# Ledger of designs, part 52: peptides against a protein of PDB entry 3J47

Target 1, 121 residues: chain A of PDB entry 3J47
Amino acid sequence: IRLTNQLKSLKGLQSKLKDVVEYLDKVINKELPINHTILGKLQDVFNLLPNLGTPDDDEIDVENHDRINISNNLQKALTVKTNDELMVIYISNLVRSIIAFDDLIENKIQNKKIQEQRVKD
Target 2, 69 residues: chain B of PDB entry 3J47
Amino acid sequence: YEEKEESNLAATKSMVKIAEQYSKRIEEEKELTEEELKTRYVGRQDPKKHLSETADETLENNIVSVLTA

## One batch from the design tools (peptide; made by RFdiffusion4, then SolubleMPNN)

Design b2_p15_4_s4
Fold by OpenDDE base, seed 1:
Structure b2_p15_4_s4 (fold): chain B 121 residues (1-121), chain C 69 residues (1-69), chain A 15 residues (1-15)
Amino acid sequence: as target 1 above (121 residues)
Amino acid sequence: as target 2 above (69 residues)
Amino acid sequence: SETLLIALLALDLLS
């Protein structure tokens, strides 16, 4: 459910961005007037997005800040952090699964012993 | 879309909490293992069952944490 | 028990 909601949000954002790009292209071509309200909302969205640094400045200061936020460069660093966190969670789940399996095996062994004793009686 | 955004924000906040809880969960898993060992010596199935149940709960919490990430 | 210990140690290293 949570992942589905995130995907839906991303898809909605993508669609909106596409519409904005198409609108901007039409404005540049003088086919449509500039809608100031839409542009204002878009600017607000961009201000909320971490500065997608222009690709030209080479200093990938990969500051390993652990935060997951969506924008590409910060998103890359955040993606690395998120991946690390996901790996930790994955390993933790594996450990718990192993513990559960160990307990299951022990229970099965005990049950088998009980059954063997019942057959002898 | 807004509900999903709120869910994502909640998930992000949950991740920070999960990191803290993770250390605690590790200790809880160790305690469960100790109880299981004790149950083997006492010959009573009940303590072992409790340890297994606690381990399962810990696993479930980890899975939920991964899904929130 | 030994496997669990290793898993816990691995988790601790990742934390």
Scores: peptide ipSAE 0.471, ipTM 0.836, DockQ to the pose 0.102; fails the geometry check
Fold by OpenDDE base, seed 4:
Structure b2_p15_4_s4 (fold): chain B 121 residues (1-121), chain C 69 residues (1-69), chain A 15 residues (1-15)
Amino acid sequence: as target 1 above (121 residues)
Amino acid sequence: as target 2 above (69 residues)
Amino acid sequence: SETLLIALLALDLLS
């Protein structure tokens, strides 16, 4: 469910960006007048996005980049952070599995001992 | 889309919380293992079972955390 | 037990 919602949000964003591009192309081709309201909103969105393609993007805290893959350099840093987080989760899962397996083995050994005792009785 | 966006934001916040809880979950797993070891020596099945259950719960929480990330 | 300990140590290092 959560992943599906994230995908839906991403798809929505993609569709919106496509619409903006199409609109800009129409404006450039003089097919439509410039809609200042849409452009203003887009500008606001860009301002909220980490600086794409600016050299100052390298100084953006690795922590913020890890959460939202926005730009290529930022995206790379974010990808690294995401990878690290996934590794931690993976290791944690492995540890849990090992513990569970250890417990299972112990339970099996105990069960065998109980069965052997019952056969001797 | 808006509802999904809100859900994603909530999930992101939850991931941060999960990261903090992850260390705690690891410790809980260790405790379960110790209980199992004690059960082996004492011959008491109950502590071992409890350790196994705690390990399983920790695993489940990690999976949920991954899915939420 | 040793494997579990190693896994726990790895998790601690990653945290």
Scores: peptide ipSAE 0.487, ipTM 0.840, DockQ to the pose 0.100; fails the geometry check
Fold by OpenDDE base, seed 3:
Structure b2_p15_4_s4 (fold): chain B 121 residues (1-121), chain C 69 residues (1-69), chain A 15 residues (1-15)
Amino acid sequence: as target 1 above (121 residues)
Amino acid sequence: as target 2 above (69 residues)
Amino acid sequence: SETLLIALLALDLLS
């Protein structure tokens, strides 16, 4: 259920993003006026998102390479954080599995002892 | 879509809490293991069952954490 | 018990 909701949210976001791109293309082509409210919301989203370097292809100078590197660094940092979290979860699951296994072994040993006592009787 | 996004955000926040709870749950599991050892020594099965149940709950919580991650 | 202890130590190291 949670995974399905996440997937649905991602699909919705993708669709909205596509609509925004189409709108921006129309504005660039002077087919539609700029909707400032939509652009403002989009800007807010972009500010909250780590600069996924959508290079706006604007020709601006040498400083853009450093910004791309910063964006890549932020993405790398987020990737590292995600990896660390996944590692913690993995280790946790492993520990729980070991505990469960130990309990299973103990239960089996007890069951064997009970069976041995029943045979002696 | 917005509800799912909120759910994902809540899940992410829960993961941080889960890390702390995980450490606590591991400690609880150790305590239960000691009780299981004591029960094994005393020959009563009830403490062992409780330990197993606690371990299972801990595993389930970790699985949920993985799914939310 | 020893394996559990090791697992706990690993979790503590991760926290």
Scores: peptide ipSAE 0.468, ipTM 0.833, DockQ to the pose 0.091; fails the geometry check
Fold by OpenDDE base, seed 2:
Structure b2_p15_4_s4 (fold): chain B 121 residues (1-121), chain C 69 residues (1-69), chain A 15 residues (1-15)
Amino acid sequence: as target 1 above (121 residues)
Amino acid sequence: as target 2 above (69 residues)
Amino acid sequence: SETLLIALLALDLLS
């Protein structure tokens, strides 16, 4: 459900972006007048989006990598944070798997012992 | 789309909660391992089974958390 | 038990 909702949001964003691009192309080609209201909204959206591709993206302080920031620097930091979270989850899964494996081994050993006892009887 | 966005936000908040629960889950997993060890000594399958089940549940929860992240 | 301990330590380090 969550993944589906995220996908839906992304699809919606993609569709909107496509519409904007098409509109901008028409404006560039002088097929349509510039709608200042639409451009303003687009600018607002762009400002709310992490600035992807600004030169300052490379200057993200190492200390900010663990924090969610809105700027491109923030996006990188958010990406790092997300990666860290995923890593934690991955390690947790590994730990659980190891525990389960240990239990499985123990169960097998016990089963073997029980079988050996039954054969001796 | 807005509903989906809200769901994503909720998922993000859930990740914070998961981080807290993660530490607890680790402890729970340790407890289950101790029970398994005790079961090895006592020769009773029930505690070992319980430990294994708890470990599996913990694993599943982690997987769900990853998928939600 | 040792493997479990290592796993727990790893989780602790990641937290």
Scores: peptide ipSAE 0.488, ipTM 0.840, DockQ to the pose 0.101; fails the geometry check

Design b2_p15_5_s1 (from b2_p15_5, 8 letters changed)
Fold by OpenDDE base, seed 2:
Structure b2_p15_5_s1 (fold): chain B 121 residues (1-121), chain C 69 residues (1-69), chain A 15 residues (1-15)
Amino acid sequence: as target 1 above (121 residues)
Amino acid sequence: as target 2 above (69 residues)
Amino acid sequence: FLDKQIEQLKLLLSL
């Protein structure tokens, strides 16, 4: 359910982004008048999009380092964070699998001992 | 879309909480392994079964966390 | 199946 909702949201975002691109292409081609309200909202979205392009502004404060680093550097940092989280989950699953396997072996050894006792009686 | 964005934000907050719970679950898994080790020596099935069940629950929670992420 | 699991666990215990 959660994954399906995330996928649906991502698809919706992709569709909206495609509509925006198509609109921008039509504006560039002078096929449609520039809707200033749509452009303003798009500009706001782009400003909220983590800065893909400007390497220069050094000073953004160290304390929010655990949060989603914005668009490209942020996408890289988010990708790194996501990779770290996935790695932790992978290790956790591995550890659980190992423990479950240990229990299975012990159960098998016990079952074998019980069977050997039943054959002797 | 907004409801899903809110769900994704809640999922991200849940992932942070899952990381904390993961550390705790690793400790619980170690305790279970120690109980299994003790049960292995004592030959009593009950502590080993409990350890196995807790390990399975820990694994399931990690899988759900990965799928949520 | 169980023997393969035991072998994997033995390998894990040897790590």
Scores: peptide ipSAE 0.476, ipTM 0.846, DockQ to the pose 0.014; fails the geometry check
Fold by OpenDDE base, seed 1:
Structure b2_p15_5_s1 (fold): chain B 121 residues (1-121), chain C 69 residues (1-69), chain A 15 residues (1-15)
Amino acid sequence: as target 1 above (121 residues)
Amino acid sequence: as target 2 above (69 residues)
Amino acid sequence: FLDKQIEQLKLLLSL
């Protein structure tokens, strides 16, 4: 359910971005008037997106850097954090699987010993 | 779309809590492994079964964490 | 069931 909701949100964003590109192309070609309300909302979304492209302002404090995959530099730091988290979860799942299976092997060995004793009696 | 965004924000907050719980779950998993090793020496089936059940619960919690990430 | 789990463990230990 959660993955399906994330995928639906991403698809909705992709559709909106496509509509904006098509609108901008029509405005450049003077075919349609600019919808100022849609452009204002997009500009607000871009301002909320961590700045991908402007090289100049060095001083953005290191602390908030870890979580948002949306900006290329911030996306790189967040991609690294997400990869590290996924790696930890993967290793933990492997360890739990190994323990659970070791227990199952031992249970199987015990069951075989009980069966062999019953055949000797 | 808005309901999914709210769900994603809630999932992100849950991931921070999961990271703290993860360290505790790793320690609980190690304790269980030691109890199984002891049970193998004592030849008592009950402690070994309890260890297996707790390892399974720990595995389930990690799977839920992956699905939330 | 148990034999399949043993095979999965062997694969997991080989990684």
Scores: peptide ipSAE 0.477, ipTM 0.844, DockQ to the pose 0.016; fails the geometry check
Fold by OpenDDE base, seed 5:
Structure b2_p15_5_s1 (fold): chain B 121 residues (1-121), chain C 69 residues (1-69), chain A 15 residues (1-15)
Amino acid sequence: as target 1 above (121 residues)
Amino acid sequence: as target 2 above (69 residues)
Amino acid sequence: FLDKQIEQLKLLLSL
């Protein structure tokens, strides 16, 4: 459910970005007037986006680093976080597989002992 | 979309908590495996099965938590 | 088969 919601949000953002690009292309081609309201909202969104393009402002607030699949440097950090999370999932799955395998072996050993006892009786 | 974004934000805060819980759950899983080993020596099938089931449940909760993150 | 599984478990427990 949560992944589906994240994916849906990302798809919605992607669709909106595509619409903006298409709009900007039409404006550049002089086919449509600049919708100042849409541009203003987009600018507000862009200002809320961490400035991924200017490396010079040192105060990368480390806290936002973990969640947002946004552009290159932050994307790299987010990719690292996503990789770390996936690694934890992978390790957890391996541990589960190991435990399940241990239990399976134990069950087989017990079943063998029970069969050997039944043959002796 | 906004509701999903809010849910995602809550999920990430939960991930930090999940990482801490993951360390605890690994220890709990290890304890469960030790009890299974003890049950194997005692020949009590039922306690061992219960321990295995509890370990599996603990791990399942960890995976769901990480996946939800 | 069971003996190989036991050896694998012992190896895993030793890690």
Scores: peptide ipSAE 0.454, ipTM 0.837, DockQ to the pose 0.013
Fold by OpenDDE base, seed 3:
Structure b2_p15_5_s1 (fold): chain B 121 residues (1-121), chain C 69 residues (1-69), chain A 15 residues (1-15)
Amino acid sequence: as target 1 above (121 residues)
Amino acid sequence: as target 2 above (69 residues)
Amino acid sequence: FLDKQIEQLKLLLSL
């Protein structure tokens, strides 16, 4: 269920991103008036989105190089943090799996011993 | 989408809390393993079952945490 | 199947 919800969320994000690209293309082609409210919300989403590296080639002047570097550093830092969290969860799952397996083995050994005793009787 | 974003934010906050709880859960898991070792020595079947159940619950909680991350 | 799991668990317990 949770994995399905994450996958659904990712698919929703992908669909929304596609809709945005299609909207931007229509605005560039002058087929639709620029909706400033949609652009503002999109800009807010892009500011909140760690700049996942779609290099949109748009002519943003040389002075913003520091902001792009900061965004890339933030994305890298977020990626590192996510990796660390995933590693902790992985180790936790591994430890729990080991304990669960140990218990399963012990239960199986006990069950086998009980069966062997019943066959001797 | 907003409900999912809120769920992801809640999940992230939960992950920080889970990291703290994880250290505690590792200790609780060790205590359970020690009880299992003691139960092996004492020959009581019931404490081993309880340890197994707690290990399974701990595993399930970790899997759920990984799936939420 | 159960025997293979027991063998794996015996190996795990021996570690």
Scores: peptide ipSAE 0.462, ipTM 0.840, DockQ to the pose 0.014; fails the geometry check

Design b2_p15_5_s2 (from b2_p15_5, 7 letters changed)
Fold by OpenDDE base, seed 2:
Structure b2_p15_5_s2 (fold): chain B 121 residues (1-121), chain C 69 residues (1-69), chain A 15 residues (1-15)
Amino acid sequence: as target 1 above (121 residues)
Amino acid sequence: as target 2 above (69 residues)
Amino acid sequence: FLDKQIEQAKLLLSL
């Protein structure tokens, strides 16, 4: 369910971005009038996008590193972080699986001993 | 779309919490393994069962974390 | 289900 919702959100965003690009192309080609309201909203979205191009803003607070998947460079750093998180989760799942198997093996050994005792009686 | 975006934001916040919980989960897993080892030596099924249950809970939480990531 | 888990556990113990 969660992954499906994320995928649907990403698809929705992709569709909207495509519509914006198509709109901008039509405006450039003078096929449609410039809608200032759409452009204003687009500018707001771009301002919220991690700045792809300016190396100089050193002060992006270390704490916000978790949130900003949007910029390619920041996306690379976030991709690395996401990869590390996924690795930790994978290892944790593996360890849990091992423990669960150890318990199952012991349960089988105990069941076998109980059966062997019943056959001797 | 907005509801899913909110869910994704909540999931991301949960991932930060998962990193903290991960350390705790590893420790809980170790405790469970020790209880299983003790159960093997003592022959008591109950501590081993508790260890298995806690390991399963830890596994489920990790799976949910992966699905959220 | 349990038998499959035990087979996996045996494989893990053999590693």
Scores: peptide ipSAE 0.470, ipTM 0.848, DockQ to the pose 0.015; fails the geometry check
Fold by OpenDDE base, seed 1:
Structure b2_p15_5_s2 (fold): chain B 121 residues (1-121), chain C 69 residues (1-69), chain A 15 residues (1-15)
Amino acid sequence: as target 1 above (121 residues)
Amino acid sequence: as target 2 above (69 residues)
Amino acid sequence: FLDKQIEQAKLLLSL
């Protein structure tokens, strides 16, 4: 369920982004006037999106290595953070799997003992 | 879409909390293994079963956390 | 005790 919701959200964002690109292309071609309301909201979203595209040297010391930096450098930091989180979850799953295996082994040993007792009776 | 986005944001915040709880979960898993060991000596199936169930719940929560990440 | 469990686990995996 959660993964499906994330995928649906991502698909919605992708569709909206495609509509924006198509709209921008039409504006560049002088076919349609800029819908200022949609463009303003998109600009707000893009301004909230950390700067992905400009190669220029402004070392904006965004010290926020931790949270929500969607910009390429910040996306790298977020990717690292997400990777670390995924690693923790992976290790947790491994630990739980080990415990489950230990319990399974013990259950098998107990079942064997019960069977051996029943054969002796 | 908005509901899912909100759910994803909540999930991400939950993941941070899960990372904090990870150490605690590892400790809880160890405690369960000790209880299983104790139950094996006492010959009572109930504590061992409870340990196994808690380990399974811990595993399920980690899987859900991974799926949320 | 743990070593015996590991050996038993190996035996169970071999069956």
Scores: peptide ipSAE 0.451, ipTM 0.842, DockQ to the pose 0.011
Fold by OpenDDE base, seed 3:
Structure b2_p15_5_s2 (fold): chain B 121 residues (1-121), chain C 69 residues (1-69), chain A 15 residues (1-15)
Amino acid sequence: as target 1 above (121 residues)
Amino acid sequence: as target 2 above (69 residues)
Amino acid sequence: FLDKQIEQAKLLLSL
């Protein structure tokens, strides 16, 4: 269920991004008026997204180079943090699995002993 | 989409809490294992079952955390 | 299924 929901969300995001690109292309071609409200929301989404986006080829004033480097560094830092969190969760799962297996073994050994006693009686 | 964003945000906050709880859960898991070891000597099945159930619950919570990450 | 789990668990206990 959760994986299916994640996949559905990713697919929805992909579809939305495609629709945005198609809309932007139509605006560039002067086929549709610029909807400022949609653009503002998109800008907010892009600002909240670690700027993975290829910089639009528009006039990158020299001051933006430092911001791009900072954004890339922030994204890398977030990726490292996420990796560390996943590693901790993985180790935790392994430990829990080991304990659960140990208990299962003990339960099986006990069940076997009980069966052996019942066969002797 | 908004419901998923909210779920992801809740999951991230839960992961921070899980990191803190993880250390505590490891200790609780060790305590349960020690109780099982003690119950092996005492011959009581009930504490062993309880430890197994707690380990399973702990495993399930970790799996859920991984799936939300 | 249970027997395979027991063998895996025995292996884990042997470690």
Scores: peptide ipSAE 0.459, ipTM 0.841, DockQ to the pose 0.014; fails the geometry check
Fold by OpenDDE base, seed 4:
Structure b2_p15_5_s2 (fold): chain B 121 residues (1-121), chain C 69 residues (1-69), chain A 15 residues (1-15)
Amino acid sequence: as target 1 above (121 residues)
Amino acid sequence: as target 2 above (69 residues)
Amino acid sequence: FLDKQIEQAKLLLSL
């Protein structure tokens, strides 16, 4: 369910971005007048989106580096964080799998001992 | 879309919390392995079963976390 | 599911 919702949100964003690109292309081609309201909202969204493009000056505050796949430097840090989280989840799954296997092996050994005792009786 | 975005944001916050919980779950998993090791020596099935159940629950939670990521 | 785990466990035990 959560993944499906995330995927749906991402698809919705992709569709909206595509509509914006198509609108911008039509405006560039002078086929449609600039809808200032939609452009203003998009510009606000773009301003809220971490700037992917211009690596301007050094003082990008360290705090936002970890979280969401946002702007390129920020995206790189966020990609690193996401990779670290995925790696931790992977290692946890591996460890849990190993423990589950150890328990299964022990249960099997015990079951074998019980069967061997039943055959001797 | 907004509900899903909110769910994604909540999922991301939950992933950070899951990373903390993951560290804690790794510790719980280690405790389980130690109890299993102890149960091998003591021959008591009950602690071992509890360890196995906790390991399985931990595994399930990790799988759900991976599926949510 | 358990049977697959048992087979993997057997493989681990054989190592």
Scores: peptide ipSAE 0.476, ipTM 0.851, DockQ to the pose 0.014; fails the geometry check

Design b2_p15_5_s3 (from b2_p15_5, 8 letters changed)
Fold by OpenDDE base, seed 2:
Structure b2_p15_5_s3 (fold): chain B 121 residues (1-121), chain C 69 residues (1-69), chain A 15 residues (1-15)
Amino acid sequence: as target 1 above (121 residues)
Amino acid sequence: as target 2 above (69 residues)
Amino acid sequence: FLDKLIEQKKLELSL
């Protein structure tokens, strides 16, 4: 359910971005007049988007390690945090898989003992 | 879309809490493994089955946490 | 510890 909601949100964002790009291309090609109201809203959305476009401003503000914002300089610190979180989850899954495997082996040994007892009887 | 965005934000806040509780979950998994070991010595199948089920539930919760990340 | 348990179980499965 959660993954499906995230995927639906991402698909909705992708569709909206595609519509925006298509609108901008039509404006560039002079097929549509520049709608200042739509452009203003897009600029507001782009300003709320963490700066994706300029690789040059290396100002690593260290404090934002905790916030999920997937965009460039903040994105590097957030990518490190996300990688650490993914690593923790990976190790957890590995540990659980080992426990489940140990239980499976034990169940197999018990089943073998039960079969050996049934053959003796 | 808005409902899913709100759900995603809630999921991420939950993931931070899951990371904090991760050490506690590892200890709970160890306790379960010890209980399985004790169940092998006692010869009772029921505690062992319960341990395996709890390990599986713990795996599912970690997978959901990864997918939320 | 777990590795030793896995090896012991492997031995018990082989017996």
Scores: peptide ipSAE 0.503, ipTM 0.845, DockQ to the pose 0.011; fails the geometry check
Fold by OpenDDE base, seed 5:
Structure b2_p15_5_s3 (fold): chain B 121 residues (1-121), chain C 69 residues (1-69), chain A 15 residues (1-15)
Amino acid sequence: as target 1 above (121 residues)
Amino acid sequence: as target 2 above (69 residues)
Amino acid sequence: FLDKLIEQKKLELSL
């Protein structure tokens, strides 16, 4: 369910971004008048998007650690964080797998002992 | 879209909480392994079964966390 | 992946 919601949100964002690009291309080609309301909303979205392109603003706003932000510099730090989180999850799964395997081994040893006792009786 | 965004925000907050709980889950997993070791010596089947069940629950929670990441 | 690891360990124990 959560993954499906994330995929739907991402797909909706992609569709909206495509519509914006198509609109901007039409405005550049002078086929449509500049809709100031759409541009203002787009500008607000771009201002909320971490600056993908300008390396100079060192204000790493520490708070937005959690969002997979597609923005390159913040994205690099977020990509590193995401990789570290995935690594921790991977290690956790390995540890759980090892424990489950050890339990399986012990259960099999016990089953063999029970069978050997039944053959002796 | 908004419901999915809210769900993603909740998932992200849950991931931070999972990172904190992860250390605790690792400790619970170690305690279970110690109970299995004790069960080998004492011959008690019941503690080993409980250990295996808790390890499986811990594994399921990590898989759900990975799928949420 | 986990199931394959379990299956490999089952094989080793049968051995």
Scores: peptide ipSAE 0.503, ipTM 0.842, DockQ to the pose 0.014; fails the geometry check
Fold by OpenDDE base, seed 4:
Structure b2_p15_5_s3 (fold): chain B 121 residues (1-121), chain C 69 residues (1-69), chain A 15 residues (1-15)
Amino acid sequence: as target 1 above (121 residues)
Amino acid sequence: as target 2 above (69 residues)
Amino acid sequence: FLDKLIEQKKLELSL
């Protein structure tokens, strides 16, 4: 359920971003007049969204990494965060699997010892 | 979409908390493995069984966390 | 996935 909701939100964001890009391209090509209301909302989104577009400036302010909705640098940060979370979960599962395996090994060793003892009796 | 976004934000915050809890659980699992090692030497089946059960519960919680993540 | 790992380990222990 949560993953499906996250995926749906991400798909919705992707669709909206695509629509924005298509709109901006049409405005650049002078095919559509600049809709100031859409542009204002986009600017508000971009202002809420840390530096999406300029790859060059090194000042990735580290602080904004946590919030899901903040677009490209934050989308990278969110992707990194999601990757880190997935990595932690993966490592957790591995550790638990190892512990469970160690217990299974020990149980098997004990069972073998019990069988060997039964054969000696 | 907004409900999912809010749920994802809550999930991400929960995942950070889960990562911290996971780090603690890994440490608890290590301590449990050390206790299993100690129990293996002491020959007391009960502490080892409890450790195994705790490791399994920890595994299940991680799997549920992965499935929820 | 974990169950498969456990099963593989169980198989290794059975060898």
Scores: peptide ipSAE 0.502, ipTM 0.852, DockQ to the pose 0.015; fails the geometry check
Fold by OpenDDE base, seed 3:
Structure b2_p15_5_s3 (fold): chain B 121 residues (1-121), chain C 69 residues (1-69), chain A 15 residues (1-15)
Amino acid sequence: as target 1 above (121 residues)
Amino acid sequence: as target 2 above (69 residues)
Amino acid sequence: FLDKLIEQKKLELSL
């Protein structure tokens, strides 16, 4: 259930992003006037999204470099945090797997002991 | 969409709480391993089975936590 | 994935 809800959100976001790209392409082609309200909402979404944009090497002025560096540092920090969380989850799964193997080994030893007792009787 | 954004925010807050619960789950998992060791010495099958079941439940909870991350 | 690892270990233990 939770995974299905996350997938549905991600699909909704993807559809919205596609609609935005299609809108921007129509504006570039001068087929539609720039809707300032949609652009404002998009800017708000982009400001709330960690800039997932690969830095295109375009010559953007020195004052924007500090903001881009802060955004890249934030994205890097979020990536590090996500990596740490994934690592914790991986270690947890590994530890649980080890416990399950230890139990399996013990169960096998017990079964072997029971079989050896049955052969002696 | 808003309900799902709220669910994702709740999931992110839950991930921070999951990190704390993870430390506690590791401790619970160690206690289970100690009970298995004790059961191995006492020769009682029932405590070992209970420990195995609790380890499996702990595994399932981590897998669900991974799927929610 | 874990179930397959458990099954592989179960097979190794059965050999």
Scores: peptide ipSAE 0.504, ipTM 0.844, DockQ to the pose 0.015; fails the geometry check

